# Peptides against a protein of PDB entry 1Y0J, part 19

Target 1, 39 residues: chain A of PDB entry 1Y0J
Amino acid sequence: EARECVNCGATATPLWRRDRTGHYLCNACGLYHKMNGQN

## One batch from the design tools (peptide; aimed at target 1 E4 C5 H33 N39)

Design b2_p22_6_s1 (made by RFdiffusion4, then SolubleMPNN; from b2_p22_6, 11 letters changed)
Fold by OpenDDE base, seed 5:
Structure b2_p22_6_s1 (fold): chain B 39 residues (1-39), chain A 22 residues (1-22)
Amino acid sequence: as target 1 above (39 residues)
Amino acid sequence: LLSDEERRAILEEAERRRRLAE
């Protein structure tokens, strides 16, 4: 088993985040989404 | 901060390198 970022597919990250629907995002994608409100 | 596109590009390059190493 391996968790993966729903946006970029990364399976490793310093910090797992979640989007508003509960899907997992890597730290980078999570921060990008937070700041830009889009993929 | 990396964009989604930049993050994907990095991962794709890593995958290509991995395939070459196998």
Scores: peptide ipSAE 0.077, ipTM 0.576, DockQ to the pose 0.110
OpenDDE base, seeds 1, 2, 3, 4: peptide ipSAE 0.074, 0.064, 0.063, 0.068; ipTM 0.550, 0.529, 0.540, 0.551; seeds 1, 2, 4 fail the geometry check

Design b2_p22_6_s2 (made by RFdiffusion4, then SolubleMPNN; from b2_p22_6, 13 letters changed)
Fold by OpenDDE base, seed 3:
Structure b2_p22_6_s2 (fold): chain B 39 residues (1-39), chain A 22 residues (1-22)
Amino acid sequence: as target 1 above (39 residues)
Amino acid sequence: MLTDEERDAILAERARARAAAA
């Protein structure tokens, strides 16, 4: 039930991010997603 | 990096799993 990054499964991160559809991503995956845009 | 479709699928599976465990 604990929050997990939808991409890598991380349960802890210095900053939770969201993708454009609202899914939670860890900081690293969120930045990667934002940088690469298309998915 | 997961596609949007893959992310949606994973979230759907997690939701089903949580519902089953409830």
Scores: peptide ipSAE 0.270, ipTM 0.728, DockQ to the pose 0.653
OpenDDE base, seeds 1, 2, 4, 5: peptide ipSAE 0.249, 0.213, 0.148, 0.225; ipTM 0.720, 0.692, 0.643, 0.702

Design b2_p22_6_s3 (made by RFdiffusion4, then SolubleMPNN; from b2_p22_6, 15 letters changed)
Fold by OpenDDE base, seed 1:
Structure b2_p22_6_s3 (fold): chain B 39 residues (1-39), chain A 22 residues (1-22)
Amino acid sequence: as target 1 above (39 residues)
Amino acid sequence: MLSDAERDERLARAREERERRR
């Protein structure tokens, strides 16, 4: 088992981010969430 | 940045990769 982005399921990313509740997001989904308030 | 389509493509690839690892 490996860490997964809670939005897209990606297991590899240049930078792990977190959402407002602490769930792991890949860099792309984390940036999208930051900009739009959702994934 | 992701679109809904881009997210869905990533999700599909991630599912397929998990299936191959079983």
Scores: peptide ipSAE 0.231, ipTM 0.741, DockQ to the pose 0.146
OpenDDE base, seeds 2, 3, 4, 5: peptide ipSAE 0.183, 0.191, 0.131, 0.206; ipTM 0.714, 0.719, 0.647, 0.728

Design b2_p22_6_s4 (made by RFdiffusion4, then SolubleMPNN; from b2_p22_6, 17 letters changed)
Fold by OpenDDE base, seed 2:
Structure b2_p22_6_s4 (fold): chain B 39 residues (1-39), chain A 22 residues (1-22)
Amino acid sequence: as target 1 above (39 residues)
Amino acid sequence: MLTDAERAERLAAARAARAAAA
């Protein structure tokens, strides 16, 4: 089992992030989510 | 960022790729 971004499915990223409910996001998706409040 | 459909497609593709590599 490999960790995956719950938005885009990426399995590698410079930095794993999490959304407000704890779902793992890649760096890019996490930044977008943070700025816009949604994936 | 992604629609629900786009998200599902990308997740499925990623999982299929990992399965193929196993």
Scores: peptide ipSAE 0.149, ipTM 0.685, DockQ to the pose 0.299
OpenDDE base, seeds 1, 3, 4, 5: peptide ipSAE 0.145, 0.141, 0.148, 0.143; ipTM 0.679, 0.677, 0.680, 0.678

Design b2_p22_7 (made by RFdiffusion4)
Pose (drawn by RFdiffusion4):
Structure b2_p22_7 (pose): chain A 39 residues (1-39), chain P 22 residues (1-22)
Amino acid sequence: as target 1 above (39 residues)
Amino acid sequence: TEAAYEARLAALRAARAEAAAA
């Protein structure tokens, strides 16, 4: 609905986070790209 | 890294299309 997740596809996220590369990630897959540090 | 995002997104879309066809 809102956007297409690149890791899970869950559009029922409370909020969307954009990665530094410009990709759209959810509160789960987006948090992983922050906490992991790597890609 | 951008290419890795694009490849993973294409793979997810292909899997969803197969699941919708089933």

Design b2_p22_7_s1 (made by RFdiffusion4, then SolubleMPNN; from b2_p22_7 with T1D E2D Y5W A7E)
Fold by OpenDDE base, seed 3:
Structure b2_p22_7_s1 (fold): chain B 39 residues (1-39), chain A 22 residues (1-22)
Amino acid sequence: as target 1 above (39 residues)
Amino acid sequence: DDAAWEERLAALRAARAEAAAA
């Protein structure tokens, strides 16, 4: 039941983020997705 | 787009499942 980043699988992060579809991302992947996101 | 993103995530989840089963 441990949370994991849907992109990289990390189970620990300084800050959990979420993408536009509601999936949990670690801080790094969340920032990456935000920078490269389109539609 | 969102569809491509969802497809990527599905592929990653499948890969992790395969690795865990090995």
Scores: peptide ipSAE 0.377, ipTM 0.765, DockQ to the pose 0.389; fails the geometry check
OpenDDE base, seeds 1, 2, 4, 5: peptide ipSAE 0.356, 0.364, 0.305, 0.377; ipTM 0.755, 0.757, 0.717, 0.764; seeds 1, 2, 4, 5 fail the geometry check

Design b2_p22_7_s2 (made by RFdiffusion4, then SolubleMPNN; from b2_p22_7, 8 letters changed)
Fold by OpenDDE base, seed 3:
Structure b2_p22_7_s2 (fold): chain B 39 residues (1-39), chain A 22 residues (1-22)
Amino acid sequence: as target 1 above (39 residues)
Amino acid sequence: VDAEYERRLAELRARRAEEEAA
């Protein structure tokens, strides 16, 4: 099956991102994660 | 928090495995 954002479950994004631990995030969640220091 | 992502990742992986087996 297709990749999913571990935060919101999205299966499509203009750019897949990864957090500091390597978890895949969609572009939107990745940017939010980075700005707010969440993990 | 990393622990939250780890749990969510595990859930996603489990669901994916089930879907691929169907």
Scores: peptide ipSAE 0.304, ipTM 0.708, DockQ to the pose 0.447; fails the geometry check
OpenDDE base, seeds 1, 2, 4, 5: peptide ipSAE 0.303, 0.283, 0.296, 0.270; ipTM 0.708, 0.698, 0.704, 0.692; seeds 1, 2, 4, 5 fail the geometry check

Design b2_p22_7_s3 (made by RFdiffusion4, then SolubleMPNN; from b2_p22_7, 7 letters changed)
Fold by OpenDDE base, seed 2:
Structure b2_p22_7_s3 (fold): chain B 39 residues (1-39), chain A 22 residues (1-22)
Amino acid sequence: as target 1 above (39 residues)
Amino acid sequence: ADAKYEARLAELRARRAAEAAA
């Protein structure tokens, strides 16, 4: 598999996160979205 | 939602390809 962050396109990250709909986000984008309450 | 997700991924992949070609 070639997992990709749906926000920035990163293909590697220390920790993969998922949004409420199951879409993958890199750690940075996941934390950013969580902090801002955005999907 | 899934369609939008796939569209976003396609966009990101295209951008990556373009950047790699530069």
Scores: peptide ipSAE 0.417, ipTM 0.766, DockQ to the pose 0.571
OpenDDE base, seeds 1, 3, 4, 5: peptide ipSAE 0.414, 0.431, 0.388, 0.391; ipTM 0.772, 0.774, 0.757, 0.758; seeds 3, 4 fail the geometry check

Design b2_p22_7_s4 (made by RFdiffusion4, then SolubleMPNN; from b2_p22_7, 13 letters changed)
Fold by OpenDDE base, seed 5:
Structure b2_p22_7_s4 (fold): chain B 39 residues (1-39), chain A 22 residues (1-22)
Amino acid sequence: as target 1 above (39 residues)
Amino acid sequence: VDAEWERRLAELRERRRREEEA
């Protein structure tokens, strides 16, 4: 598959995450979203 | 949307752009 982070465009990450709307986020972006609780 | 959140997300985008440019 060819996945990319909707925030930063990263195509590789140790762990793919998803926001509540289903968009894929790299681990770094996803963790920050989780910490702030918006997505 | 929290200003710090937006700033951090922008930093992540910029870091990725620098990595891709290198």
Scores: peptide ipSAE 0.153, ipTM 0.662, DockQ to the pose 0.113
OpenDDE base, seeds 1, 2, 3, 4: peptide ipSAE 0.151, 0.110, 0.165, 0.148; ipTM 0.606, 0.569, 0.619, 0.662; seeds 1, 2, 3 fail the geometry check

Design b2_p22_8 (made by RFdiffusion4)
Pose (drawn by RFdiffusion4):
Structure b2_p22_8 (pose): chain A 39 residues (1-39), chain P 22 residues (1-22)
Amino acid sequence: as target 1 above (39 residues)
Amino acid sequence: ARAAARAAYEAAVAAAEAAAAA
């Protein structure tokens, strides 16, 4: 609905986080790209 | 749609890493 997740596809996220590369990630997959540090 | 979004993400990450190495 809101956007297409690249890791899970869950559009029922409370908020969306954009990665530094410009991709749209959710609160889960987006947090992984922050906490992991790597890609 | 998910596989296409994944391929686009991997390509953007590889391009950003190549630009940082340059």

Design b2_p22_8_s1 (made by RFdiffusion4, then SolubleMPNN; from b2_p22_8, 15 letters changed)
Fold by OpenDDE base, seed 1:
Structure b2_p22_8_s1 (fold): chain B 39 residues (1-39), chain A 22 residues (1-22)
Amino acid sequence: as target 1 above (39 residues)
Amino acid sequence: SMEEAREAYRKAVEKARKEEEE
C-alpha cells in the first residue's frame, strides 16, 4: 500500500497520525494540527 | 494571495518537521 499524508502528501513518516475526521497525517503535520487546531 | 498562502503552508510544514526532530 501507498499511504500518504492528506496535508503535505508525504508517503513516509516516523509515526502516522490521524486528524479528528480520521484522515492520515504524517507525524509533523499531525503535531502541527494539534498545536494550531487547524491548518 | 494564493501564492502567499501556499508559501505560508510550506513554511508551516517545514517548521513542524523541525519541531519533530527537536
Scores: peptide ipSAE 0.076, ipTM 0.564, DockQ to the pose 0.043
OpenDDE base, seeds 2, 3, 4, 5: peptide ipSAE 0.050, 0.028, 0.023, 0.042; ipTM 0.527, 0.484, 0.417, 0.528

Design b2_p22_8_s2 (made by RFdiffusion4, then SolubleMPNN; from b2_p22_8, 10 letters changed)
Fold by OpenDDE base, seed 2:
Structure b2_p22_8_s2 (fold): chain B 39 residues (1-39), chain A 22 residues (1-22)
Amino acid sequence: as target 1 above (39 residues)
Amino acid sequence: ALEEARRAYEEAIAREEAARRA
């Protein structure tokens, strides 16, 4: 996609997530944020 | 049911990806 994870820059992921402010995160980073608060 | 199965599969793959990056 023409989308990228705001945390790691990944352009492909099995599941796109969004943080509380609406930024797109790849699945891995989204899970990391959820478990640790921020990254 | 198909949508649910697809979602479950994608989430499983997502967990695998997250585990590799962790």
Scores: peptide ipSAE 0.070, ipTM 0.518, DockQ to the pose 0.028
OpenDDE base, seeds 1, 3, 4, 5: peptide ipSAE 0.066, 0.068, 0.068, 0.063; ipTM 0.484, 0.547, 0.517, 0.534; seed 1 fails the geometry check

Design b2_p22_8_s3 (made by RFdiffusion4, then SolubleMPNN; from b2_p22_8, 14 letters changed)
Fold by OpenDDE base, seed 1:
Structure b2_p22_8_s3 (fold): chain B 39 residues (1-39), chain A 22 residues (1-22)
Amino acid sequence: as target 1 above (39 residues)
Amino acid sequence: RLEAKRAEYEEAVRRAREEEER
């Protein structure tokens, strides 16, 4: 099974990021977290 | 996470995708 963003569930992204605890985020959600903190 | 502030999240993600495309 494929990796997915723990925030929005996306399975494809130009750049995988990770949150403070190491969970994978898509690029968009990673940028959201960087700008606004965790949701 | 998403359930807490959905509207604000959706707007922020749209802005983040704009940055992604830039």
Scores: peptide ipSAE 0.095, ipTM 0.596, DockQ to the pose 0.045
OpenDDE base, seeds 2, 3, 4, 5: peptide ipSAE 0.147, 0.092, 0.112, 0.083; ipTM 0.640, 0.584, 0.608, 0.583; seeds 2, 3, 4, 5 fail the geometry check

Design b2_p22_8_s4 (made by RFdiffusion4, then SolubleMPNN; from b2_p22_8, 14 letters changed)
Fold by OpenDDE base, seed 2:
Structure b2_p22_8_s4 (fold): chain B 39 residues (1-39), chain A 22 residues (1-22)
Amino acid sequence: as target 1 above (39 residues)
Amino acid sequence: RLEEARAEYEKAVAEEKEREEK
């Protein structure tokens, strides 16, 4: 595995998330995007 | 780009911690 958060580049997270387009986000960035819609 | 990514990550971490502490 060489998974990376498309937002911050993190390679490790307690929970991998995905945005609406299927890109991987770390847990923190996923929560950030959910709360802020899209930035 | 990297600075923006870091800033967004840090904000997300902070928001997550604030929510968990409430």
Scores: peptide ipSAE 0.041, ipTM 0.477, DockQ to the pose 0.045
OpenDDE base, seeds 1, 3, 4, 5: peptide ipSAE 0.049, 0.052, 0.054, 0.046; ipTM 0.463, 0.479, 0.479, 0.460; seeds 1, 3, 4, 5 fail the geometry check

## One batch from the design tools (peptide; aimed at target 1 V6 N39)

Design b2_p23_1 (made by RFdiffusion4)
Amino acid sequence: AAAAAAALAARRAAYLADAAAFE
Pose (drawn by RFdiffusion4):
Structure b2_p23_1 (pose): chain A 39 residues (1-39), chain P 23 residues (1-23)
Amino acid sequence: as target 1 above (39 residues)
Amino acid sequence: XXXXXXXLAARRAAYLADAAAFE
């Protein structure tokens, strides 16, 4: 609905987080790219 | 279900290519 997640596809996320590369990630997959540090 | 999984894999491959180019 809102956007297409690249890791899970869950559009029922409370909020969307954009990665530095410009991708759209959810609160889950987006948090991973932050906490992991790597890609 | 198979088509949704293939679309998700394609989006993941595009992200990995973009992240490698960004690095």

Design b2_p23_1_s1 (made by RFdiffusion4, then SolubleMPNN; from b2_p23_1, 17 letters changed)
Fold by OpenDDE base, seed 2:
Structure b2_p23_1_s1 (fold): chain B 39 residues (1-39), chain A 23 residues (1-23)
Amino acid sequence: as target 1 above (39 residues)
Amino acid sequence: EEEEKKRLEELREEYKKADAEFE
């Protein structure tokens, strides 16, 4: 299997996060979404 | 396609400093 950030496509991150609908985000994109809302 | 890829990479770089907290 392979996990991929739905925002930037990254396949590796120190911490996988999830958006409100359950999609996986890398740490950086997850924090961006948390601070600014949906991209 | 390339433009979006560039934007997404720039976004990642902007917030990539957050990853340093885990390094």
Scores: peptide ipSAE 0.211, ipTM 0.698, DockQ to the pose 0.054
OpenDDE base, seeds 1, 3, 4, 5: peptide ipSAE 0.141, 0.147, 0.157, 0.177; ipTM 0.640, 0.657, 0.642, 0.663

Design b2_p23_1_s2 (made by RFdiffusion4, then SolubleMPNN; from b2_p23_1, 12 letters changed)
Fold by OpenDDE base, seed 5:
Structure b2_p23_1_s2 (fold): chain B 39 residues (1-39), chain A 23 residues (1-23)
Amino acid sequence: as target 1 above (39 residues)
Amino acid sequence: EEAERARLEALRQAYLEAAAAAA
C-alpha cells in the first residue's frame, strides 16, 4: 500500500511512472529517462 | 536510451545498496 520509487526510494510524487520492465519510478526519476529519449 | 537506462539502473543499485546498509 506504500509504493516506493525503485530508483530513489521516494514514497510520494506528483506522478508515478514506470520503467520498461514495469518498475515504479517517481516523476523525477522517470523524467530523467524520458528526457534522454532513445539514448 | 540504453546508455541512459544503464545509468538509471546503476542509480537503482546504489540506492538498494545504501538501503541495505542502513537497514
Scores: peptide ipSAE 0.091, ipTM 0.555, DockQ to the pose 0.093; fails the geometry check
OpenDDE base, seeds 1, 2, 3, 4: peptide ipSAE 0.077, 0.077, 0.076, 0.067; ipTM 0.544, 0.585, 0.530, 0.554; seeds 1, 2, 3, 4 fail the geometry check

Design b2_p23_1_s3 (made by RFdiffusion4, then SolubleMPNN; from b2_p23_1, 14 letters changed)
Fold by OpenDDE base, seed 3:
Structure b2_p23_1_s3 (fold): chain B 39 residues (1-39), chain A 23 residues (1-23)
Amino acid sequence: as target 1 above (39 residues)
Amino acid sequence: DAARRARLEELRRRRLEADRAFE
């Protein structure tokens, strides 16, 4: 399947994450979101 | 727009840094 980070558009990451609504985030954006509550 | 672009650029940089940490 094709997948991209809904925040930065990255299509590859060593670890896919998901936000509270199930949208895919790359590792960095996911961590940023977790830490700050938003991207 | 400018603020959003700056934020996205920072996140992209952080992605590169985080990705390197996995190597």
Scores: peptide ipSAE 0.231, ipTM 0.708, DockQ to the pose 0.050
OpenDDE base, seeds 1, 2, 4, 5: peptide ipSAE 0.204, 0.216, 0.213, 0.206; ipTM 0.688, 0.694, 0.690, 0.695

Design b2_p23_1_s4 (made by RFdiffusion4, then SolubleMPNN; from b2_p23_1, 11 letters changed)
Fold by OpenDDE base, seed 2:
Structure b2_p23_1_s4 (fold): chain B 39 residues (1-39), chain A 23 residues (1-23)
Amino acid sequence: as target 1 above (39 residues)
Amino acid sequence: SAAEQERLAKLRAEYLEADAAFE
């Protein structure tokens, strides 16, 4: 399995998050999206 | 635009580094 953040392409993160449509985001990008709504 | 794409790439890189700090 090779999961990657749809925003930055990272393949490793302390905590995988998901956007409202189910796409995987690394923890940092997930928090960024939460704070700003989108990137 | 290319300039905007570059700006966003830099912002994403900063967050990537922050994320890596918790590994």
Scores: peptide ipSAE 0.059, ipTM 0.456, DockQ to the pose 0.053
OpenDDE base, seeds 1, 3, 4, 5: peptide ipSAE 0.051, 0.057, 0.058, 0.055; ipTM 0.468, 0.450, 0.477, 0.445

Design b2_p23_2 (made by RFdiffusion4)
Pose (drawn by RFdiffusion4):
Structure b2_p23_2 (pose): chain A 39 residues (1-39), chain P 23 residues (1-23)
Amino acid sequence: as target 1 above (39 residues)
Amino acid sequence: FADDPTYLARVARQEALEAARAA
């Protein structure tokens, strides 16, 4: 609905986070790119 | 994920959808 997640596809996320590369990520897959540090 | 072909394919598809929204 809102966007297409590149890790899970869950569009029922409370918010969307954009990565530094410009990709759209959810509150789960987006948090992983932050906490992991790497890609 | 940078080496995951499935992740990269999904990234290419997401970029195509965002380009369509911008148009």

Design b2_p23_2_s1 (made by RFdiffusion4, then SolubleMPNN; from b2_p23_2, 8 letters changed)
Fold by OpenDDE base, seed 5:
Structure b2_p23_2_s1 (fold): chain B 39 residues (1-39), chain A 23 residues (1-23)
Amino acid sequence: as target 1 above (39 residues)
Amino acid sequence: LKDDPEYQARLERQRALEAAAAA
């Protein structure tokens, strides 16, 4: 599998995160989503 | 979010910080 961030498409990250619906996010996008509660 | 300029700026900053931390 070639996992990618559903938000930005990044395929590498220091830490994979998941949004509240289970989509994979890179660390940067995950942190932003968590902070802002937005899509 | 990927089309939001504020998001892009924050994202780029976050990635820069991560790159620095990984060095």
Scores: peptide ipSAE 0.141, ipTM 0.667, DockQ to the pose 0.091
OpenDDE base, seeds 1, 2, 3, 4: peptide ipSAE 0.132, 0.137, 0.143, 0.136; ipTM 0.659, 0.666, 0.668, 0.662; seeds 1, 2, 3, 4 fail the geometry check

Design b2_p23_2_s2 (made by RFdiffusion4, then SolubleMPNN; from b2_p23_2, 6 letters changed)
Fold by OpenDDE base, seed 1:
Structure b2_p23_2_s2 (fold): chain B 39 residues (1-39), chain A 23 residues (1-23)
Amino acid sequence: as target 1 above (39 residues)
Amino acid sequence: LADDPEYRARVARQRAREAERAA
């Protein structure tokens, strides 16, 4: 299957992350969300 | 967040660092 970042739509990333609700985020978006504590 | 210029700038920097590490 093809995974996609729910924030930016990226389909490739060095590390897949997930937000507190379980949605997949690319590494870059995941780090940003973690730092800002928001979705 | 994709439409936020601050987000785009920070994410771009992060991706640049990732590309650098991968090179």
Scores: peptide ipSAE 0.323, ipTM 0.773, DockQ to the pose 0.042
OpenDDE base, seeds 2, 3, 4, 5: peptide ipSAE 0.260, 0.276, 0.224, 0.255; ipTM 0.745, 0.753, 0.722, 0.744; seed 4 fails the geometry check

Design b2_p23_2_s3 (made by RFdiffusion4, then SolubleMPNN; from b2_p23_2, 9 letters changed)
Fold by OpenDDE base, seed 5:
Structure b2_p23_2_s3 (fold): chain B 39 residues (1-39), chain A 23 residues (1-23)
Amino acid sequence: as target 1 above (39 residues)
Amino acid sequence: LRDNPEYRARLARQRAREAERAA
């Protein structure tokens, strides 16, 4: 049961992040979400 | 992407996996 980014579906990332509601995001999507407030 | 079907599916899988890991 590999973790996956809720935004892009990636299963590998240098750093797992979480959005404001706790959903897992890959590093890239997490940074994008943090910067823009949305996926 | 709240209404995005792929997003919703991934969210559901995440919840299922978390429940599985906790069990």
Scores: peptide ipSAE 0.517, ipTM 0.819, DockQ to the pose 0.632
OpenDDE base, seeds 1, 2, 3, 4: peptide ipSAE 0.516, 0.509, 0.426, 0.511; ipTM 0.818, 0.817, 0.790, 0.817

Design b2_p23_2_s4 (made by RFdiffusion4, then SolubleMPNN; from b2_p23_2, 9 letters changed)
Fold by OpenDDE base, seed 3:
Structure b2_p23_2_s4 (fold): chain B 39 residues (1-39), chain A 23 residues (1-23)
Amino acid sequence: as target 1 above (39 residues)
Amino acid sequence: LADNPEYRERLARQEALERERAE
């Protein structure tokens, strides 16, 4: 299936991450979310 | 952003894909 970052819509990333609610984020958005606690 | 419509749409797509995968 075609996965996409729920925050920015990117479909390619060096590492898929998941937010605190279990939704997929690209590496960049995941790191931002982890660091700031927000999308 | 929880209030962003595009964000909500992407969440819905992810959940739909996950349901499809679970069969």
Scores: peptide ipSAE 0.407, ipTM 0.776, DockQ to the pose 0.695
OpenDDE base, seeds 1, 2, 4, 5: peptide ipSAE 0.389, 0.370, 0.378, 0.381; ipTM 0.766, 0.758, 0.763, 0.764

Design b2_p23_3 (made by RFdiffusion4)
Pose (drawn by RFdiffusion4):
Structure b2_p23_3 (pose): chain A 39 residues (1-39), chain P 23 residues (1-23)
Amino acid sequence: as target 1 above (39 residues)
Amino acid sequence: SAATTAALYEEGKANFEAKPFFS
């Protein structure tokens, strides 16, 4: 609905986080790219 | 708050292992 997640596809996320590369990630897959540090 | 962040990290890791994405 809001956007297409590249890791899970869950559009029922409370908020969306954009990665530095410009991708759109959720509060789960997006947090992984932050906490993991790597890609 | 820390526990919620850790749970979301584990969920994001599991999602990444199931469907890896490399930009």

Design b2_p23_3_s1 (made by RFdiffusion4, then SolubleMPNN; from b2_p23_3, 13 letters changed)
Fold by OpenDDE base, seed 4:
Formats: sequence, C-alpha cells, structure tokens
Structure b2_p23_3_s1 (fold): chain B 39 residues (1-39), chain A 23 residues (1-23)
Amino acid sequence: as target 1 above (39 residues)
Amino acid sequence: EEEELERLYERGKANQERNPFVA
C-alpha cells in the first residue's frame, strides 16, 4: 500500500504510527506527537 | 535505549517544525 506520513511526508519508516483520528505518522513524528500532543 | 528515543523525538520535533499542521 502507498502510505505517507501526514506530518513530514515520509513514505517509509521502521514503524508506522497513527494519531487518534487514524492519520498515519512515521515513527519519529508519531512519537513526538504522542509525547507532546497533536498540532 | 534512551538515546535512541531522544534521537527519534528530536527528529519528530524537527519534522513538526517544518510541517506544523498535521493533516
């Protein structure tokens, strides 16, 4: 499947994460958002 | 490893700063 981090646009990551509404985030962006809350 | 998590955190922060609005 084609996937893209909704924050940085990355198309590949060791671990895909998702925000509370289901948007895909790369590992780094997802971790940051989890720790600080969504933008 | 804490260092690994810190690096990921900083990377996420930098990415967020460049793209402040998550779709």
Scores: peptide ipSAE 0.527, ipTM 0.832, DockQ to the pose 0.760
OpenDDE base, seeds 1, 2, 3, 5: peptide ipSAE 0.086, 0.092, 0.073, 0.080; ipTM 0.605, 0.611, 0.587, 0.588; seed 1 fails the geometry check

Design b2_p23_3_s2 (made by RFdiffusion4, then SolubleMPNN; from b2_p23_3, 13 letters changed)
Fold by OpenDDE base, seed 1:
Structure b2_p23_3_s2 (fold): chain B 39 residues (1-39), chain A 23 residues (1-23)
Amino acid sequence: as target 1 above (39 residues)
Amino acid sequence: MEEELKALFEKGKANQERNPFVP
């Protein structure tokens, strides 16, 4: 499976996260998204 | 920490245009 962060395009991360709609985010983008509720 | 994440996140937004997984 080729996974990619929907924000930054990263293909590898220590922890994959998902936004409220289920899209994959890398750890960094996911944390920011969670804190601010924006993509 | 938040500023660092913000900078990374905003920089990353430039890649959304070419990202095939973006809805």
Scores: peptide ipSAE 0.143, ipTM 0.658, DockQ to the pose 0.251
OpenDDE base, seeds 2, 3, 4, 5: peptide ipSAE 0.133, 0.073, 0.120, 0.091; ipTM 0.658, 0.593, 0.645, 0.607

Design b2_p23_3_s3 (made by RFdiffusion4, then SolubleMPNN; from b2_p23_3, 14 letters changed)
Fold by OpenDDE base, seed 3:
Structure b2_p23_3_s3 (fold): chain B 39 residues (1-39), chain A 23 residues (1-23)
Amino acid sequence: as target 1 above (39 residues)
Amino acid sequence: EEERLRELYEKGKENQERNPFVP
C-alpha cells in the first residue's frame, strides 16, 4: 500500500503532488511537469 | 497526459535522484 510517483517511481517525497488527472507525483517530478507544460 | 509523463520519465527520475528535497 505504499504510494509511488507515477513518473519516477519514488516512494518518498517532501510533498506529494497530483497531475491534472489525479495521478500522484513526487515534488520534483510535479514541479518538472509543471515547468514543461501540460500533458 | 500519460504520454507526456513518459517523455519526462528520465528527466524526472534524474531530478528526483539529484534533488530529492526540491522546495
Scores: peptide ipSAE 0.093, ipTM 0.630, DockQ to the pose 0.105
OpenDDE base, seeds 1, 2, 4, 5: peptide ipSAE 0.075, 0.089, 0.086, 0.086; ipTM 0.598, 0.599, 0.602, 0.608; seed 5 fails the geometry check

Design b2_p23_3_s4 (made by RFdiffusion4, then SolubleMPNN; from b2_p23_3, 11 letters changed)
Fold by OpenDDE base, seed 5:
Structure b2_p23_3_s4 (fold): chain B 39 residues (1-39), chain A 23 residues (1-23)
Amino acid sequence: as target 1 above (39 residues)
Amino acid sequence: RAAELAALFEKGAANQAANPFVA
């Protein structure tokens, strides 16, 4: 098993984040989405 | 050694824990 960022596919990150729908995002993508609303 | 690994695991688990406050 391996958790994966739904945006970039990364399987490793300093902090797993989740969007409002519950999908997992790596820290970088999560912050990007938080700031921009979409990739 | 086992104790050290357990500590590292806990730290990693905490860091890798899901944070629902994003996007």
Scores: peptide ipSAE 0.078, ipTM 0.517, DockQ to the pose 0.038
OpenDDE base, seeds 1, 2, 3, 4: peptide ipSAE 0.074, 0.073, 0.074, 0.074; ipTM 0.523, 0.576, 0.524, 0.527; seed 1 fails the geometry check

Design b2_p23_4 (made by RFdiffusion4)
Pose (drawn by RFdiffusion4):
Structure b2_p23_4 (pose): chain A 39 residues (1-39), chain P 23 residues (1-23)
Amino acid sequence: as target 1 above (39 residues)
Amino acid sequence: SAEEMALYEMGKANFEKSGYKLP
């Protein structure tokens, strides 16, 4: 609905986070790219 | 926080499943 997640596809996220590369990630897959540090 | 770690583990599992890497 809101956007297409590249890791899970869950559009029922409370918020969306954009990665530095410009991708759209959810609160889960997006948090991974922050906490993991790497890609 | 505990909530953030739970979301991290979900995100990690999703990443490993998809294998999608950001360019």

